# Peptides against a protein of PDB entry 5A53: the designs that were tried, part 151

Target 1, 230 residues: chain A of PDB entry 5A53
Amino acid sequence: LVENVKQALFIPGQSCNKNLHDIMVDLSALKKPDMKRFNRKNDIHPFEDMSPLEFFSEKNDCSLMVLMTSSKKRKNNMTFIRTFGYKIYDMIELMVADNFKLLSDFKKLTFTVGLKPMFTFQGAAFDTHPVYKQIKSLFLDFFRGESTDLQDVAGLQHVISMTIQGDFQDGEPLPNVLFRVYKLKSYKSDQGGKRLPRIELVEIGPRLDFKIGRIHTPSPDMVTEAHKKP

## One batch from the design tools (peptide; made by RFdiffusion4, then SolubleMPNN)

Design b2_p19_5_s1 (from b2_p19_5, 7 letters changed)
Fold by OpenDDE base, seed 3:
Structure b2_p19_5_s1 (fold): chain B 230 residues (1-230), chain A 19 residues (1-19)
Amino acid sequence: as target 1 above (230 residues)
Amino acid sequence: MIATPEELEALRKAIEEAL
């Protein structure tokens, strides 16, 4: 089965700064070889006009896009966009908090390009709340590709962890999502005849805390079309 | 090998303890 791995396009916006560029480089490294990056800034405002993104989706054959922008109101903003048939399906703004860490801040470990990550989601809202359900769906779609029910642990090298930072009630601001990447080390502990697998996690970066911004949700018609298997 | 539910839970716990 040739997995139809979705291609990602990383786009620096006009307000893209050095920090966002570095974050873009590090995050896109996890999507290799299935990513492209623009080297030039593009003046795109997706919540005002989506047409330029639809054009880029079609011209680059990418169904995933990330726009890097920064303003006083939306500092270190990563707008994640998905397309279906080169039309905008959904969008979400995720603003990176100032406490971010780059790959250079962690111990350099050898990484094999193209291996699928395991995902972990911490927080009940990932399954119940519409916004967090969209985030979960987005990141699974972005880094894993199409869900195969059978995760072969043979060859699993890394885990992407997403945690909702604390509890919240209706009407309260949505807590940040903590994005972490770990390398898995499995040890067979020979303690007392029962081989219990011991798993050690080593953080490899990047470390990103996402503040949730604006969201565009698909129309009911687009949802129906996107779920129709060809 | 497919991760068992118990292995996945242990992994989740280890991540939660590391945060």
Scores: peptide ipSAE 0.028, ipTM 0.663, DockQ to the pose 0.393
Fold by OpenDDE base, seed 1:
Structure b2_p19_5_s1 (fold): chain B 230 residues (1-230), chain A 19 residues (1-19)
Amino acid sequence: as target 1 above (230 residues)
Amino acid sequence: MIATPEELEALRKAIEEAL
């Protein structure tokens, strides 16, 4: 089954500002061509009423949505939403810290649109802690889709790195997730007649440090349905 | 924070091991 690449819809909320717009543009560029953006602000409050998002999911045939909002309490907030059968599966607020860098802050490198990134996750909590497991699942789903196609290494252009910023104990505030994007450069190094592939990573942006906000977790029934292979 | 040289090297190694 060629699993259809999941489409993403980027939605500027009513409180979307220039910085969030720029972040939206840059992050969504990594999802091209499987991305749509609304040009108009929409007054959506997903933790109060999810029905508008379900409507947009169905209308646009997008199982991934990102709502861009900003307030004093939740500055530069990207709410990531996944749907299953056009119903809300899960949601997570990821607030971009003020130290963000845009694509324009990096050396412009030509890249091919539509190449799937490789992911790296740094931090044991990505496999053990429910929130970080959701983040890992979300970003894998967002950029790779469910397709297990062994991407030919020759086709790898981008690496997305996600790092948990430091250690934490139970009951402590959850550390930020550091989102980094690199272009992979493969060089054939002739070292002593052995062609060792040398890999260099060049950061291309955007650079985002995500503070974790509110979370909506899927119902057990929805988890079961979503994991049913057709 | 910019990835430190050590973080980049770790990432490079992880990629090389995965490739």
Scores: peptide ipSAE 0.032, ipTM 0.638, DockQ to the pose 0.074
Fold by OpenDDE base, seed 2:
Structure b2_p19_5_s1 (fold): chain B 230 residues (1-230), chain A 19 residues (1-19)
Amino acid sequence: as target 1 above (230 residues)
Amino acid sequence: MIATPEELEALRKAIEEAL
């Protein structure tokens, strides 16, 4: 079974700054080798006109896109876009808080390219609330891909953790999503002649706190179509 | 914000249960 790994395209918008560029580089490194980056800024406003993104999706054969923009209202904004049949499926704005950490802020560890991460989600809303369900689906789709065989556990190197920052009630602003990446360190502990597996987690970055912005949800027809052709 | 000790333990446990 050829794993149909979804390709990602990272696009600097016209308002992309150095911080966003650095975040883009670090986040896209987790998607290697299934990633492309534009080196030139593009004037794209996806919530005004989606056509340029559909064009880029088709031209680059990428079903995942991330647009990097920044303004006073939407600072450090990463717009995550998914396409189906090169048409926009969904979009979500995730704004990176100023307390972000880059890979350079962490101890450099050896990395094997192409290993799939394990995901952990903390917060009941990831399974019940439509926005957090979309975020969960997006990140699983982005970094894990569609087919995870249980055999991938033997190659587990990285853990991506996503946590909803606190509880919330209906009508309240949606809490941030805390994005963390860990390297798994497995070692055998000798306790009384029994070797028990012991696991330690080391944060490797990037560290991103996402504020949720605007959302575009798929039409019911597109949802039905996307589920028919996995 | 750094991961809390409780968060890290929860992650460790989740990984151990998956492995």
Scores: peptide ipSAE 0.031, ipTM 0.632, DockQ to the pose 0.075
Fold by OpenDDE base, seed 5:
Structure b2_p19_5_s1 (fold): chain B 230 residues (1-230), chain A 19 residues (1-19)
Amino acid sequence: as target 1 above (230 residues)
Amino acid sequence: MIATPEELEALRKAIEEAL
């Protein structure tokens, strides 16, 4: 079953600054060729009115959107939005911590555009906690590209790693999610006449620590409809 | 690094086992 690759739209909000713009450029580069960016700032407040996002979803045929905003309360905020049938499915605010690194901070490596990333999730909460389950689902949807049944390892170039920063208990603030991107390098090591594949991971960026903000969850009915395989 | 050097090594190992 070839699932259609979900298209992403990156939207600068009115409060989008240079740092957020740079983060947007670098993160969106991982979504090429299935990415659009607005050049103009848009005054969108998704937790107050979702209708502009639904309009943009439909007009641009994008089921993924990222709104870039920044305020004192929500600095470097990336609001990730998913739509189903051009209606809002879910939203999550992920605020980028000040320790971020851009692609320019790493060794420039050549990449083939459009290769499928491998994902790694570190932290049990990605499978058990509703918020982290949403984050996991979101990032899988965002970057997995075309689902081919064949894990063609030959086409694997990137590893996206997401780590929950530490343990937490019920009622505690949710730990940050550490977003890391690696290039997979395969070397043929000649160890004693046997060519063993050696794999090296090289961080390529961006490096983002996400603080979790506000969340919009879908209704049970929307969940059921979105999981109906045609 | 993912979070720790150990986690990165575990990831490398997991990838090597998959390959």
Scores: peptide ipSAE 0.049, ipTM 0.697, DockQ to the pose 0.080

Design b2_p19_5_s2 (from b2_p19_5, 6 letters changed)
Fold by OpenDDE base, seed 1:
Structure b2_p19_5_s2 (fold): chain B 230 residues (1-230), chain A 19 residues (1-19)
Amino acid sequence: as target 1 above (230 residues)
Amino acid sequence: KIASKEELEAIQKAIEEAL
């Protein structure tokens, strides 16, 4: 089954500022061509009423949404929403720290639009902790295009790296997730009969440190339905 | 060229070592 590439909708909230707009533009560039952006601000409060997001999901045929809002309590907040059957599956607030870097802060490198990224996840909690498992699942869904069995190595251009910033114990605040994007340069290395490709990584941006905010988790029933392979 | 599973794993490992 060729899983259809999930489409993303970027929504500026009423409190969307220039920084969030710039972040939105740069992050959404990685999702091209499978991305839509609203050019108007929308007054949406997803943790109070999810109905407007479900409406937008259906109207735009987008199973991924990102709401851009900012307040004193939740500065540079990107609410990531997934829908299943145009109903809210899960939501997570990821607040971008002030140390962010835009694509313009990096050396301009030409890249082909629509190439599938490779992923790297650093931190055991991505496999064990429910919040980080959700983040891992979300970003894989967000940027993983069509599951084609045959990955052409020649088509590998981007690496998305996600790192949990340090260790933590139960009951402690959850560490930030460090989001980094690299261009992959692969060289044929003829060293000693082992064709180990020599790899170079060049950071291309954006650089985002995500502080974790509020979370909405799916119902057990919706989890079961979403994992039913047709 | 379609990468073998082994080649993809080697690339993944090399990425992790380069980060």
Scores: peptide ipSAE 0.163, ipTM 0.774, DockQ to the pose 0.822
Fold by OpenDDE base, seed 5:
Structure b2_p19_5_s2 (fold): chain B 230 residues (1-230), chain A 19 residues (1-19)
Amino acid sequence: as target 1 above (230 residues)
Amino acid sequence: KIASKEELEAIQKAIEEAL
């Protein structure tokens, strides 16, 4: 099965600073080898004009894009964009909280590049709430790709954990999404004749708490078209 | 904050249930 692994393009916006650049480098490292980065800042305002992003999607053959911007209102903003047929499918602003940790803040562990991560989602809203459903879909699409094949546990080295930070009711501000990356260690445990593997997780970074910003959702027609094309 | 012991346990459980 040729896995149609989606390519990601990381775009520094005009307001991209050192912290955002470092976050971009570390997050994009998890997408290697299926990642491109622009070295130049681009003045892009995706919620005002999407045309530059559609152009970059087509020119770079990338169906995933991340725009790095920072302002007083939207500090450390990562706008995640998906395209279908090089047209904007959806967008979401995820602002990184100031408590972020880079890969350099964790113990350096050797890992094999290109292994697909396992995902864990904590919070019922990932399956029920439209915004969190979009986030779940986005991150699965971004790092795992379309392959629904149950990853051979034996090859699993990384776990990406996404947690909704607390409970919320209708009309309340949406809680942050806690993004965590772990290295999985599996040990053969011989407990009572059932060989249940003992699993240990070691956080490897980056550590990002995402505040949810603006969202662009596809039309029902675009959803239907995107699901028809394998 | 590192994932709380509880968060790690929940992740471990979720992984174990997925395995």
Scores: peptide ipSAE 0.070, ipTM 0.676, DockQ to the pose 0.074
Fold by OpenDDE base, seed 3:
Structure b2_p19_5_s2 (fold): chain B 230 residues (1-230), chain A 19 residues (1-19)
Amino acid sequence: as target 1 above (230 residues)
Amino acid sequence: KIASKEELEAIQKAIEEAL
């Protein structure tokens, strides 16, 4: 099965700063080899005009984009964009909290490029609430690609963990999403009948706490078209 | 070795318990 791995484009906005650049470099390292980065700042405002992003999607053959911007209202903002047929499908702003950690803050471990991560999602809202369902879908699409029924256990190296920070009720502000990346070590347990593997997780970074910002949801027609298997 | 669906679910559960 030729996996149609989605390509990602990382775009520094005009307001991109050093911190966002460093975050961009570290997060995009997890998407290698299926990513591109622009070296120049681009003046893009996706919630005002989406046309420049559609142009970049087509010209770079990338169905995933991340725009790096920062303002007083939206500090350390990563706008995640998905396209279908080079048209905007959905967008979400995820603002990185100041407590972030870079890969340089963790023990350097040997890394095999191109291995698929496992995912863990903590919080019932990832399955029930529209915004968190979109976040779950986005990150699965971004880092895993298309789900194959057959995953090689020997290819399991990374775990991406996403946790909703606390409970919330209707009408309350949406809690942050805690993004963590671990290296997985699996050990055969020789203890008795049910061979449950013993696992060890080592955090490798980056560590990001995401505050949820603005969202663009697809039209019902685009949802239908995007789910049509070719 | 290709993991079965059940093996992957067991690993996921073990990860969730370790976090």
Scores: peptide ipSAE 0.148, ipTM 0.747, DockQ to the pose 0.822
Fold by OpenDDE base, seed 2:
Structure b2_p19_5_s2 (fold): chain B 230 residues (1-230), chain A 19 residues (1-19)
Amino acid sequence: as target 1 above (230 residues)
Amino acid sequence: KIASKEELEAIQKAIEEAL
């Protein structure tokens, strides 16, 4: 079975700045080799007109897109877009807080390109709340793809950790999502004839705290079509 | 920076369950 790995396109918006560019470079490095980046700014406003994104999806054969924009109201905004059949499936704005760290802020470690990350999600809302379910689905889709043999621990190099920052009640503002990336170190430990792996995690970056912005949810019809086995 | 104890435990558990 050829893994149908989803391709990602990173798009600088007209308001893209140096910080967003650096974040884009670092986050997209985790998606290599299945990533394209535009080097030119594009004037795209996805919540006003989605047509340019659908055009780029089709032209570049990318079902994942990230638009980098910044304004006073939506500073360091990463709009994550998924398409199905080159039509917009869903969108979510994730604004990067000012306390971000780049890969250059961490110890450089050697890594193999193209290894699939393991994921950890901290917070019950990732399984129950519609917005956090979308975020979970998005990041799994973006970095892991559809099929992973989780049994191949030898293939585990990275761990992506996503944490909901605190508890919240209905009607309260949605807490930020803390995005962390670790390198996994696995050691064989012989305990009682069972080889239980001992693991250590070293943070490698980037470190991003995401504030949740605007959301576009798929139509029920598109949900049904997207879940049909090809 | 090393992961928190809670993160390590969660990942350890997840790896153990996958194996």
Scores: peptide ipSAE 0.064, ipTM 0.693, DockQ to the pose 0.088

Design b2_p19_5_s3 (from b2_p19_5, 6 letters changed)
Fold by OpenDDE base, seed 3:
Structure b2_p19_5_s3 (fold): chain B 230 residues (1-230), chain A 19 residues (1-19)
Amino acid sequence: as target 1 above (230 residues)
Amino acid sequence: KIASKEELEALRKAVEEAL
């Protein structure tokens, strides 16, 4: 089954600033060509009223949206939204820490647009904890590109790494998620008759540490409908 | 060249060890 690539819409909120705009531009570059950006600020409050986002999803034919807002309580906030049938499926607030790095902070490397990244997830909670499971699912949906049964290693040019920053127990605040992007170079190494791949990773940016904010989870009925393969 | 499942897992492991 070739799944259609999900289209993303990046939306500056009313409180969007220069830093968030720059982050938006750099993160959305990884989603080219399957990305649209609004140039105008929009007064959207998704946890108060979701209807404007559903309208934008339908009007732009985008099942992924990112709203850029900033306040004292939620500084550098990226609200990631997924829709199903142009209705809100889930939402999560991910606030970018002040230590972020832009693409301009790294060595400029040429890459082919549209190649499928490799994903790595560090932390057991990505498979067990409901919030981190949602984050994992979201980022896979956002950046995986076309799902072809044919995985060509020769077409793998970059790695998206997501790491949970430290251990946590029940009742403790959820650790940040460290988002990193690397250029991957793979070399054939013949050591002792076992071909072990030798790799080189070069960070290319952006570098983002995400603090987890508010979450909207889908109803059980929407989960069932979204997982029905046509 | 289409990578085998084993080649992809070996590459994944190498990436995870390099991070």
Scores: peptide ipSAE 0.283, ipTM 0.806, DockQ to the pose 0.801
Fold by OpenDDE base, seed 2:
Structure b2_p19_5_s3 (fold): chain B 230 residues (1-230), chain A 19 residues (1-19)
Amino acid sequence: as target 1 above (230 residues)
Amino acid sequence: KIASKEELEALRKAVEEAL
């Protein structure tokens, strides 16, 4: 089944600052051409009232949204929202740590817009823990692009790496998720008749460490409906 | 900056599995 590419809408909140704006620009560049950005700040509080986001989802035909807000309690907060049928499916707050790096902090490399990234997930919790499973699902939905059955390795230019920062036990604070983006260089090495690809990775940015905040999980009914549609 | 050895090994495995 060819899934239509999900469109993303980036929304600066009322408390959006220059750093968040720069992060928004750089992260959204990875979603081109399937991205819209608002230039105006919007006073939206998704954990208090979700209705404005549902309105924006429908009006802009976007099933992915990112709200940029910042406060003393939730500094550099990116609220990621998914909709199904223009209704809120799930939400997660991911706060960017102060050690972030922008695209301008890395060597500018030429890249083709619209190529599918490869994903790598480091940490067993991405497959077992509900919150990290949601994060994995979200980022796959956000950046995987059009689902084609042909994984053309030749079209693989970027790698998105997500790592859980350390081990944790039940009841402990959830470790940060380290978001990294690399350019992939693959070389055909002819070693003894086995074509093992030699791979080189160059970090291209942005570099983001995400602290996990508040979460909204989908209703059981919405989960059932979302899984019925391929 | 080059990827960590661990990230490179993970990617190699992922690419090898995708080939």
Scores: peptide ipSAE 0.203, ipTM 0.744, DockQ to the pose 0.087
Fold by OpenDDE base, seed 1:
Structure b2_p19_5_s3 (fold): chain B 230 residues (1-230), chain A 19 residues (1-19)
Amino acid sequence: as target 1 above (230 residues)
Amino acid sequence: KIASKEELEALRKAVEEAL
C-alpha cells in the first residue's frame, strides 16, 4: 500500500506575528510540495472549538494542520493538529523558544525538494511517555512523505533530529524538544573491508526548541479506526 | 542504488554517533 503523502495546511491565527510567520515559512519549506499556507489571519481557538479546523481539513484535503498563534501565556505557539476522516484526531501545542534560528541564519545549501528525511529521536521517553510518543508520531507523520519500500540511501539528504532536553521525573514539567535539521553528506569509506559509511552533518535550519503546551489525545475509538489498514 | 536494510541501519548508527 502506497500511503498517500499527508498534506499540511499552515494557518496564521489572529495573533500571528512576524517571527511566527517567518518560522511558519521556514518550517513549511521542509514540507514542500505537500504544503498549503493561508495568507490571511484566521481567528481560531482549537481548544475551545475544533469545528473550523475540521472544516479547513475537509475543504483543503489536509490531514495535517499547524495553527500559528502568540500570547503572553503561549508565545510563538504552533498548534499541530491531525485529522482522520476530517475529524480531529489529536492536537498539541508546541511553543517555539526565543532562541530560534531561521534558514537565513545558516549557510544556504541547495537541497532537493521532496526528499524523505531520516529521523533520529534522542530520549527514552519518545518510546515510553504518552506525550513524547505523540510528538514522535506527529513528526514522523508530518515529514515522512510517501511510504516507498525502496529507501534509496543516495536520496537521503536530510536528517531531522528531535532531542528531549534533559531528564525528568513524574510530575515534573516536561522538558523541551530540540528540533534540528541537518544536511547529510555520505561518503563511501572502505575501512578494512567493512563499508562503514562516513557521514558529515551540516545544520541547515530551522533550529527550534519546542516547549510543550496543551494536548488533545484521540479517543480509543478513533485510535482503532485510524489503525485499521484498509 | 537501493540501500539494503543493513546499509540503512549502518547509516542511522553513523548519524546517531555524529549527533
Scores: peptide ipSAE 0.245, ipTM 0.785, DockQ to the pose 0.811
Fold by OpenDDE base, seed 5:
Structure b2_p19_5_s3 (fold): chain B 230 residues (1-230), chain A 19 residues (1-19)
Amino acid sequence: as target 1 above (230 residues)
Amino acid sequence: KIASKEELEALRKAVEEAL
């Protein structure tokens, strides 16, 4: 089954600043060629009115959207939105911590655009906790590219790592998600007749620590419809 | 070369160990 690559639209909000713009540029570079960016700021408040986002989803044929806003309460806020049939499926606010690093902060490495990243998720909550399950699902949808049954390791150049920062108990604030991007180099190693790959990971950026904000979850009916494979 | 399921699993493990 070849699933169509989901297209992403990056939207500067009215409060988008230089830092958010730079973060947007760097994060969206990982989504090339399946990415659009608005050049103009848009006054969108997705948790108050979702209709402008549904309009943009349809008009731009994008099932993924990222709204860039910043306020005192929600600094460096990236609202990730998914649509199904151009209607809002889910939303999550991910606020970038001040310790972020841009691509320019790392050694510039040549990489092929459009190759499928490998994902690694560190933390059991990515499989058990509803919020982290949504984050996992979102980032897989966002960056996995074309779903081909053909897993060509030769084309694997990037690793996207997502780590839950520490343990947490019920009722505690949700730990940040540490977003890291690495270039993967694999070497053939022959150890005892078993070819074990030796790897080198080089961080390439951006480096983002996401604080979790507000969430919109789909209705059970929308979940069922969205998981119906044609 | 399409990697075998085993090669992919080994690669994943190696990545996870290197992180």
Scores: peptide ipSAE 0.261, ipTM 0.795, DockQ to the pose 0.787

